# Designs tried in a protein design run: peptides against a protein of PDB entry 6PSE. Part 38

Target 1, 78 residues: chain A of PDB entry 6PSE
Amino acid sequence: PSEEEEYARLVMEAQPEWLRAEVKRLSHELAETTREKIQAAEYGLAVLEEKHQLKLQFEELEVDYEAIRSEMEQLKEA

## One batch from the design tools (peptide; made by RFdiffusion4, then SolubleMPNN)

Design b2_p13_6_s4 (from b2_p13_6, 7 letters changed)
Fold by OpenDDE base, seed 3:
Structure b2_p13_6_s4 (fold): chain B 78 residues (1-78), chain C 78 residues (1-78), chain A 13 residues (1-13)
Amino acid sequence: as target 1 above (78 residues)
Amino acid sequence: as target 1 above (78 residues)
Amino acid sequence: SEIFEEFRKRFEE
């Protein structure tokens, strides 16, 4: 049998004391995993903001670069 | 009483059938939350890579920009 | 989760 089937059988045959302990265990793991999920989301948003700021700086530099490049090209071709 | 205390009392007084259902519910939520956590992490790593690539491009453009700027400045001052 | 730990590590670098 699969581990899932074995676990399901365990739950089905378990005494109330074991079931209560399992509820507590799962509640703890759920709370921990939820905190980690939120943390990952917060980190992701921070990285997105950093990338966005960098993109704005990059685009500004591209404009400045093209202006100087164009002026330089005009001087060379004159 | 807090919601946590009320829930704890419910678990303590619950019948086996309710407890088994609660184990199943919590297992489902844990699995779902775990998937969401992993998804958030995968997304975050992808954004980190994009930011890194953008940073490299930005630094390359800065070098090129400074080269042209310097050449232009020399021409103006000559 | 291995991928979560990897992300956390890379983010903190």
Scores: peptide ipSAE 0.565, ipTM 0.874, DockQ to the pose 0.976
Fold by OpenDDE base, seed 5:
Structure b2_p13_6_s4 (fold): chain B 78 residues (1-78), chain C 78 residues (1-78), chain A 13 residues (1-13)
Amino acid sequence: as target 1 above (78 residues)
Amino acid sequence: as target 1 above (78 residues)
Amino acid sequence: SEIFEEFRKRFEE
């Protein structure tokens, strides 16, 4: 039997004391995992903002670079 | 009583059938929340990589820009 | 989760 089938059988045959303990365990793990999910989402949003700011700076530098490049090209052709 | 205290009392007084259903519910929510946490982390790692690549490109452009700027300055001063 | 811990570590760097 798979681990899932074995666990299902355990739950089916378990006494109330074990079931109450399992509810407590699962509730704790769910709370912890939920906090971690939220934290991961917050981190992801922060990285997205950093990447966006960097992209804006990059695009500004590209504009400045092309301006100087064009000026240099005009000077060389004149 | 707080919601947590009320829930604790419910678990303490619950019959085995309710407890088994609660184990099933919590197991499902834990699995779903775990998947969402992992997905958020995977997405965050991808954005970190994108930001890193953009930073490298930005630094390369800065080098090229400073080279042209310096050449232009030398031409104007000569 | 290994992936979550990796992301947390990389983000904190």
Scores: peptide ipSAE 0.566, ipTM 0.874, DockQ to the pose 0.976
Fold by OpenDDE base, seed 1:
Structure b2_p13_6_s4 (fold): chain B 78 residues (1-78), chain C 78 residues (1-78), chain A 13 residues (1-13)
Amino acid sequence: as target 1 above (78 residues)
Amino acid sequence: as target 1 above (78 residues)
Amino acid sequence: SEIFEEFRKRFEE
């Protein structure tokens, strides 16, 4: 039997006192996991914003670089 | 009474059938929330790597740009 | 989870 099947059997055969304790445990874990999920999402969004800003700066520099490179090449070939 | 206090009372006074259903519900929500947390973390790590690679490229281009800019300035001033 | 903690650590660096 899988762990899931064994757990299901335990829940089915458990006394009310155990069930109440399990509800409490699961509620606590859910609250913690939810906080962590939200935190991860916030971090991810922050990184995305930083990457986006960096990309914009990179693209601007690339345009400027190509302009100067082209001018330099023309001067050398003339 | 707070919602938490009311919920605690409900759990304390609930019949086994309700408690088993609540364990099942909470287990399901915990599993889903856990998956979402992991997905958010995986995505965040991927974005961090992308940002890092972009930063390296930006720094390389910046060095090259400054070199050409300096050369051009020297040629113009000579 | 391990991956979550890794992400948190890398983000905070």
Scores: peptide ipSAE 0.565, ipTM 0.874, DockQ to the pose 0.970
Fold by OpenDDE base, seed 2:
Structure b2_p13_6_s4 (fold): chain B 78 residues (1-78), chain C 78 residues (1-78), chain A 13 residues (1-13)
Amino acid sequence: as target 1 above (78 residues)
Amino acid sequence: as target 1 above (78 residues)
Amino acid sequence: SEIFEEFRKRFEE
């Protein structure tokens, strides 16, 4: 039998006191996991914003670079 | 009374059939929330890597830009 | 979760 099947059997045969304790345990773990999920999402959004700002700076530098490159090339060909 | 206190009272007074159903519900929600947490973390790591690669490209372009800028400045001052 | 802890660690660096 799988661990999942064994757990299901345990729940089916459990007394009310064990079941109440299990509800409490699962509620606590769910709350913790939910907080961690939210934290991960917030971190992900922060990194996305940082990457976006960096991309904008990169694109601005590319424009400036191409302007100077073009000017330099014109001077060499004249 | 808070919702948390009301829920605690419900669990305390609940019959075994309700408790077994609640264990099943909470187990399912915990599994889903855990998957979502993992997915958010995987996504965040991917964005971090993308940001890192972009930073490297930006720094390389800055070096190239400063080289051309310096050369251009020397030509203007000569 | 190992992947979650890795992400948190990398983000905090």
Scores: peptide ipSAE 0.564, ipTM 0.874, DockQ to the pose 0.975

Design b2_p13_7_s1 (from b2_p13_7, 6 letters changed)
Fold by OpenDDE base, seed 1:
Structure b2_p13_7_s1 (fold): chain B 78 residues (1-78), chain C 78 residues (1-78), chain A 13 residues (1-13)
Amino acid sequence: as target 1 above (78 residues)
Amino acid sequence: as target 1 above (78 residues)
Amino acid sequence: DPIFEEFKRRFEA
């Protein structure tokens, strides 16, 4: 049997005291995992913003670079 | 009483059938939340990598730009 | 979770 099937059997055969403890455990883990999920999402958004700002700067520099490159090329050909 | 205290009372007074259902519910929510947490982290890591690659490209372009800019400035001053 | 921890580490570095 899979681990899931074994766990399901445990739950079905458990006494109320064990079940109450399991509810408490799962509730605690859910709360912690939820906090971590939110934190991960916040971090992801921060990185996205940083990348976006960098991309804008890069694109601006590309424009300036191409302008100077083109001017230099014209001077060399003259 | 707080919502937490009320919930705790519910758990303590609940029948085994309710407790088993609650374990199942919490287990399902925990699994979903865990998947979402992992997904957020994976996405964040991908964005970090993209940002890193972009930064490298930007730094290379800055070097090239400064070289051409300097050359152009020298030509203008001569 | 190892993936989550790795992300946190890299983000905070």
Scores: peptide ipSAE 0.576, ipTM 0.877, DockQ to the pose 0.970
Fold by OpenDDE base, seed 3:
Structure b2_p13_7_s1 (fold): chain B 78 residues (1-78), chain C 78 residues (1-78), chain A 13 residues (1-13)
Amino acid sequence: as target 1 above (78 residues)
Amino acid sequence: as target 1 above (78 residues)
Amino acid sequence: DPIFEEFKRRFEA
């Protein structure tokens, strides 16, 4: 049997004391996993903000670069 | 009593049938939350990669910009 | 979870 099937059988045959302990275990794991999910989301938002700021700087530099490039080209062609 | 205390009492007084159902519910929520955590992490990794690529492009543009700026400055000073 | 841990590690680096 698969681990899932074995676990299902265990739950079906378990005494109330084991079931209560399992509820507690699962509740704990759910709480931890939820905290980690939130943390991952917060990190993702931070990275998005950093990328956005970098993109703005990049676009500003592109504008400045094109301005100087154009001026330089005009000087060379004159 | 807090919701947590009320829930704890419910678990203590519950029949085996309710406990088995609760194990199933918690297992389902844990699985979903785990998927969401992983998804958030995968998204974060993707954004990190995008930011890295953008940073490389930005640094290359900075080098090119400084080169042209310097050349332009030399021409103006001559 | 290895994916989560990798993201955390790379973010904090």
Scores: peptide ipSAE 0.576, ipTM 0.876, DockQ to the pose 0.980
Fold by OpenDDE base, seed 2:
Structure b2_p13_7_s1 (fold): chain B 78 residues (1-78), chain C 78 residues (1-78), chain A 13 residues (1-13)
Amino acid sequence: as target 1 above (78 residues)
Amino acid sequence: as target 1 above (78 residues)
Amino acid sequence: DPIFEEFKRRFEA
């Protein structure tokens, strides 16, 4: 039998005292996991913003680079 | 009384059938929330890598830009 | 969770 099946059997055969303790345990783990999920989402959004700002800077530099490149090419063609 | 206190009272007064159902509910929510947390983390790691690669490209362009800028400045000083 | 911990570690670095 799988661990999942064994756990299911445990829950089915458990006394109220064990079940109440298990509800408390699961509630605690759910709360912690929820906080971690939210934290991960917040971090992800922050990284996305950082990447976006970096992309904007990169694109600005590309424009400046192409301007100088073009000017240089024109001077060399004369 | 807070919702937390009311829930605690409900758990304390609940019958085994309700408690078993609650364990099942919480287990399901925990599994879902865990999957979501992992997904958020995986996404975050991917964005971090993308940002890193973008930074490398940006730094390469900066080097190229400064090289052309310097060459242009030298030509104008002559 | 190792994936979550890895993300947290890399983000905070």
Scores: peptide ipSAE 0.575, ipTM 0.876, DockQ to the pose 0.971
Fold by OpenDDE base, seed 5:
Structure b2_p13_7_s1 (fold): chain B 78 residues (1-78), chain C 78 residues (1-78), chain A 13 residues (1-13)
Amino acid sequence: as target 1 above (78 residues)
Amino acid sequence: as target 1 above (78 residues)
Amino acid sequence: DPIFEEFKRRFEA
């Protein structure tokens, strides 16, 4: 039997005291996991913003670079 | 009483059938929330890598830009 | 969770 099937049997055969304890355990884990999910999402958004700012800086530098490159090319061809 | 206190009383007074159903509900929500947490983390890691690659490209362009800028400055000063 | 922990570690670095 799979772990899931074994767990299901355990729940079905458990006494009320065990069931109450399990509800408490699961509630705690759910709350913690939910906080972590939110934290991960916040971190992801922060990284996205950092990447976006870096992209803007990169594009600005590309424009400046092409301007100088073009100027030098024109001077060399003259 | 707080919602948490009311829920705690509900769990303490609940019948086994309700408790088993609650274990099932919480298990399902925990599994789903865990998947979402992992997904958020995986996405974050991917964005971090993208940002890193972009940073490398930016630094390469900076080097090239400074080289051309310096060359042009030298020519203008001569 | 190892994936989540890895993300946190790299993000905070």
Scores: peptide ipSAE 0.575, ipTM 0.876, DockQ to the pose 0.977

Design b2_p13_7_s2 (from b2_p13_7, 6 letters changed)
Fold by OpenDDE base, seed 4:
Structure b2_p13_7_s2 (fold): chain B 78 residues (1-78), chain C 78 residues (1-78), chain A 13 residues (1-13)
Amino acid sequence: as target 1 above (78 residues)
Amino acid sequence: as target 1 above (78 residues)
Amino acid sequence: DPIFEEFRRRFEA
């Protein structure tokens, strides 16, 4: 049997005391995992914002670069 | 009593059938939340990589820009 | 979770 099937059997045959302990364990793990999920989402959003700001800076630099390039080209052609 | 305290009382007074159902529910939610956490982390890692690549491009452009800027400045000072 | 931990590590670096 798979681990899942064995666990299911354990749950079906368990005494109330074990079941209560398992509910407590699972509740704790769920709470922790939920906090981590939220943290991951927050981190992801922060990285997205950082990337966005970097992109804006990059685009500004591209504009400045093109301006100088154009000026330089015009000087060379004159 | 807080919702947490009320829930704890419910668990303590619950019959085995309810407890088994609760174990199943919590296990399911834990699995889903875990998947979501992992997905968020994977997405975050991808964005981090994108940001890193953008940073490299930005740094290359900065070098090119500075080269042209320096050349232009030298021409103006001559 | 190793993936989550890796993300957290890289983000916090």
Scores: peptide ipSAE 0.574, ipTM 0.876, DockQ to the pose 0.965
Fold by OpenDDE base, seed 1:
Structure b2_p13_7_s2 (fold): chain B 78 residues (1-78), chain C 78 residues (1-78), chain A 13 residues (1-13)
Amino acid sequence: as target 1 above (78 residues)
Amino acid sequence: as target 1 above (78 residues)
Amino acid sequence: DPIFEEFRRRFEA
């Protein structure tokens, strides 16, 4: 049997005292995991925003670079 | 009483059938939340790597740009 | 980012 099946059997055969303890345990873990999920999401969003700003700066610099490069090339060919 | 206190009382007074259902519900939510947490972390890492690569490209372009800019400035001043 | 790497290790290990 899978671990999931074994756990299901445990829950089905458990006494009320064990079940109450398990509810408490799961509630705690869910709360912690939820906080961690939110933190991970917030971090990801922050990095995404930073990346976006960097991309804009890069594109702007690229335009300026190509302009100067082109002008320089023309001077060399004249 | 707080919602937490009310929930605690509910758990304490609940029948085994309700408790088993609650364990099942919480287990499901925990599994989903855990998956979402992992996905958020993976996404954040991917964006972080992309940002890093972009930063390297930007720094390289910046060096090249400054070189050409300086050369062009010298030509104009001569 | 070391902070994020800590999260990654904690979440995916």
Scores: peptide ipSAE 0.180, ipTM 0.841, DockQ to the pose 0.129
Fold by OpenDDE base, seed 5:
Structure b2_p13_7_s2 (fold): chain B 78 residues (1-78), chain C 78 residues (1-78), chain A 13 residues (1-13)
Amino acid sequence: as target 1 above (78 residues)
Amino acid sequence: as target 1 above (78 residues)
Amino acid sequence: DPIFEEFRRRFEA
């Protein structure tokens, strides 16, 4: 039997005292995991925003670069 | 009493059938939340790498831009 | 950024 099947069997055969303890354990782990999920999401969003700002700066620099490049090209051809 | 206290009382007074159902509910939510946490972490890491690559490209462009800017400055001053 | 929007939708919207 798989670990999942064994766990399911344990839950089905367990006494109320064990079940109450398991509810407590799972509630605690759920709360902790939820906090960690939120933290991971906040970090990811922050990095995305930083990347977006960097991309805007990069695109602005590209425009300026091409402007100077074009001017230089014109001057050298004249 | 707080919601937490009321929930704790419910768990303490609940029948085995309710407790087993609660274990099942919490296990499901924990599994889902865990998957979401992992996904958020993976996204964050991916975006971080993308930002890093973009930064390298930006720095290369800055070097090229300053080179042309300097050349233009020299030509206009001569 | 489509990735940004999708991430926001799933985790921070």
Scores: peptide ipSAE 0.177, ipTM 0.841, DockQ to the pose 0.138
Fold by OpenDDE base, seed 2:
Structure b2_p13_7_s2 (fold): chain B 78 residues (1-78), chain C 78 residues (1-78), chain A 13 residues (1-13)
Amino acid sequence: as target 1 above (78 residues)
Amino acid sequence: as target 1 above (78 residues)
Amino acid sequence: DPIFEEFRRRFEA
C-alpha cells in the first residue's frame, strides 16, 4: 500500500478528536506555506525589476560604446 | 467575532463526516499551494541566474568601453 | 522544501 492509501485509511477510521487535531495541523501548514509562496513571489518580482534596470543600463552603455567605436573607426580610416 | 474564531467553533462542533471532508479539502489546498511555492522559487532562481549573467556581460562591456574611452582621450590630448 | 530554501538563501545573500 502507498503512503497516500494508508493516510486515507487513517482518516476514514479516525475519531473526531484526531480529525479536529488534523484540521488544525493542516490549517497551520497551509498558512505557513501560503506565506512562503507569497514571499517567493515578492522576491521574484524584485529580482525581475533589478534585472530590468540592469538591462536598461546595459543597453545605454551599448549605445555609448558603439558611438565611440564608430568614431574611432572613422579616425583610423581617415 | 473574527472569522478565525467562527471557523474554530465550527471545527469544534462539526461531525466526523464534515471533519473528514475538511481534512481532504485542506490536504488538496496544501498540495496545490506547495506546488505553487516551488514553482515561484524555481522561477526566482532562474531570474537570479539571468541577472547574474547579464551583470557579467555588463562588466565586460564596461571594461571595453573604458579602454576605448581612454584611447580616445589620449588622442585628444596629443 | 529544499528548492524554496535555496531560493531564499540566494536571494537574501
Scores: peptide ipSAE 0.572, ipTM 0.876, DockQ to the pose 0.967

Design b2_p13_7_s3 (from b2_p13_7, 6 letters changed)
Fold by OpenDDE base, seed 5:
Structure b2_p13_7_s3 (fold): chain B 78 residues (1-78), chain C 78 residues (1-78), chain A 13 residues (1-13)
Amino acid sequence: as target 1 above (78 residues)
Amino acid sequence: as target 1 above (78 residues)
Amino acid sequence: DPIYEKFKELFES
């Protein structure tokens, strides 16, 4: 049997004391995992904002670069 | 009493049938939340890699821009 | 990158 099937059988045959302990364990793990999920989302959002700011800076530099390139080309062709 | 205290009392007084159902519910929510946490981590890592590549492109453009700026300055001063 | 390491920890957990 798979571990999942074995666990399911354990839950079916367990005494109330074990079941109460398992509810407590799962509740704790759910709370911790939920906190970690939220933290991961917050970090991901922060990196997205940093990437967005960097993209804007890059686009500004591209505009400035093309301006100088064009001026240089015009001066060389004159 | 707080909701947490009421829930704790419910678990203490619950019949085995309710406890088994609660174990099943919590197991499902834990699995879903774990999947969401992993997805958030994967997404954040992908954005980090994109930001890193953008930073490299930005630094290359800065080098090219300074080269043209310097050449332009030299031509204007000659 | 400390953020990168944090994401790795979460991904590998």
Scores: peptide ipSAE 0.170, ipTM 0.836, DockQ to the pose 0.131
Fold by OpenDDE base, seed 1:
Structure b2_p13_7_s3 (fold): chain B 78 residues (1-78), chain C 78 residues (1-78), chain A 13 residues (1-13)
Amino acid sequence: as target 1 above (78 residues)
Amino acid sequence: as target 1 above (78 residues)
Amino acid sequence: DPIYEKFKELFES
């Protein structure tokens, strides 16, 4: 039998005291996993902000670069 | 009583059939939350890669900009 | 990257 089938059998044959303990265990694991999910989302948002700031710096440099490039091009045509 | 205390009372007073259903519900929620955690982590890694590629582009532009800036500065000094 | 390492830890948790 698969691990899933064995676990299903255990749940069906268990006494109420074991079932209450299993509810407590699963509730704890769910709470921890939920915190980890939220933490992952917060890190993702932080990286998005860093990428956004870098994009702003890149666009500013592109403007400055095009200004100098255009000036140089005009000098070469003269 | 708090929602937590009310839930704890419900678990303690519940019949085995309700407890088995609750184990099934919590197992399902844990599986879904685990998938969401993994998806959040994968998304964060994708954003990190995008930021890395943008940083490489920025550094390449900085090199090109400094080359033109230096050439222009030499022309102005002559 | 410390953030990258945190994401790796999440995959292993």
Scores: peptide ipSAE 0.166, ipTM 0.835, DockQ to the pose 0.129
Fold by OpenDDE base, seed 2:
Structure b2_p13_7_s3 (fold): chain B 78 residues (1-78), chain C 78 residues (1-78), chain A 13 residues (1-13)
Amino acid sequence: as target 1 above (78 residues)
Amino acid sequence: as target 1 above (78 residues)
Amino acid sequence: DPIYEKFKELFES
């Protein structure tokens, strides 16, 4: 039997005392995993905002670069 | 009493049938939340890598920009 | 990058 099937059998045969302890264990793990999920989401959002600001700066620099490049090309053509 | 205190009381007073159902419910929610946590981590890592590549491109453009700016300044000084 | 390492830890958990 798979680990999942063995666990299912354990739950079906378990006494109330074990079941209450298992509810407490799972509740704790769920709370921890939920906290980690939220933290990962918050970090991802922060990095996304940083990337967005960097993209804006990059686009502004591209405009300035093309302006100078164009001026240089005009001077060389004359 | 808080919701947490009320839930704790429910678990202590619950019959085995309810407890088995609660173990199943919590196991399912834990599996889903774990999947979501992993997805959030993968997304955040991908965005971080994209930001890093953008930063490299920005730094390369800054070098090119300063080179042209310097050349322009030299031409104006002569 | 500390953020990078944190994401790796979460992914590998």
Scores: peptide ipSAE 0.168, ipTM 0.836, DockQ to the pose 0.130
Fold by OpenDDE base, seed 4:
Structure b2_p13_7_s3 (fold): chain B 78 residues (1-78), chain C 78 residues (1-78), chain A 13 residues (1-13)
Amino acid sequence: as target 1 above (78 residues)
Amino acid sequence: as target 1 above (78 residues)
Amino acid sequence: DPIYEKFKELFES
């Protein structure tokens, strides 16, 4: 039997006191895991924003670079 | 009384059948939330790697840009 | 990167 099946059997055979304790435990773990999920999402969003700003800066630099490169090429070909 | 206190009372007064159902519900929600947390972490890592690669490209372009800018300045001042 | 480390911690949890 899998751990899942064994756990299911435990729950089925459990007394109310154990079940109440398990509800409390699971509620706590769910709350913690939910906070961690939200935190991970917030961090991901922050990184996305940073990446977006960096992308804009990169694109601006590309434009400036190509302008100077083109001007330089014109000067060298004259 | 807070929702937490009301829920605690519900759990305390609940019959074994309800408690078993609640354990099952919470176990399911915990499993889903755990997967979502992991997915959020994986996504954040992917974005972070993308940002890192973009940062490297940006820094390379900065070096190239400054080289051309400096050369251009020298040409104009001659 | 501290954020990277945090993501790893979450991923490996």
Scores: peptide ipSAE 0.171, ipTM 0.837, DockQ to the pose 0.173

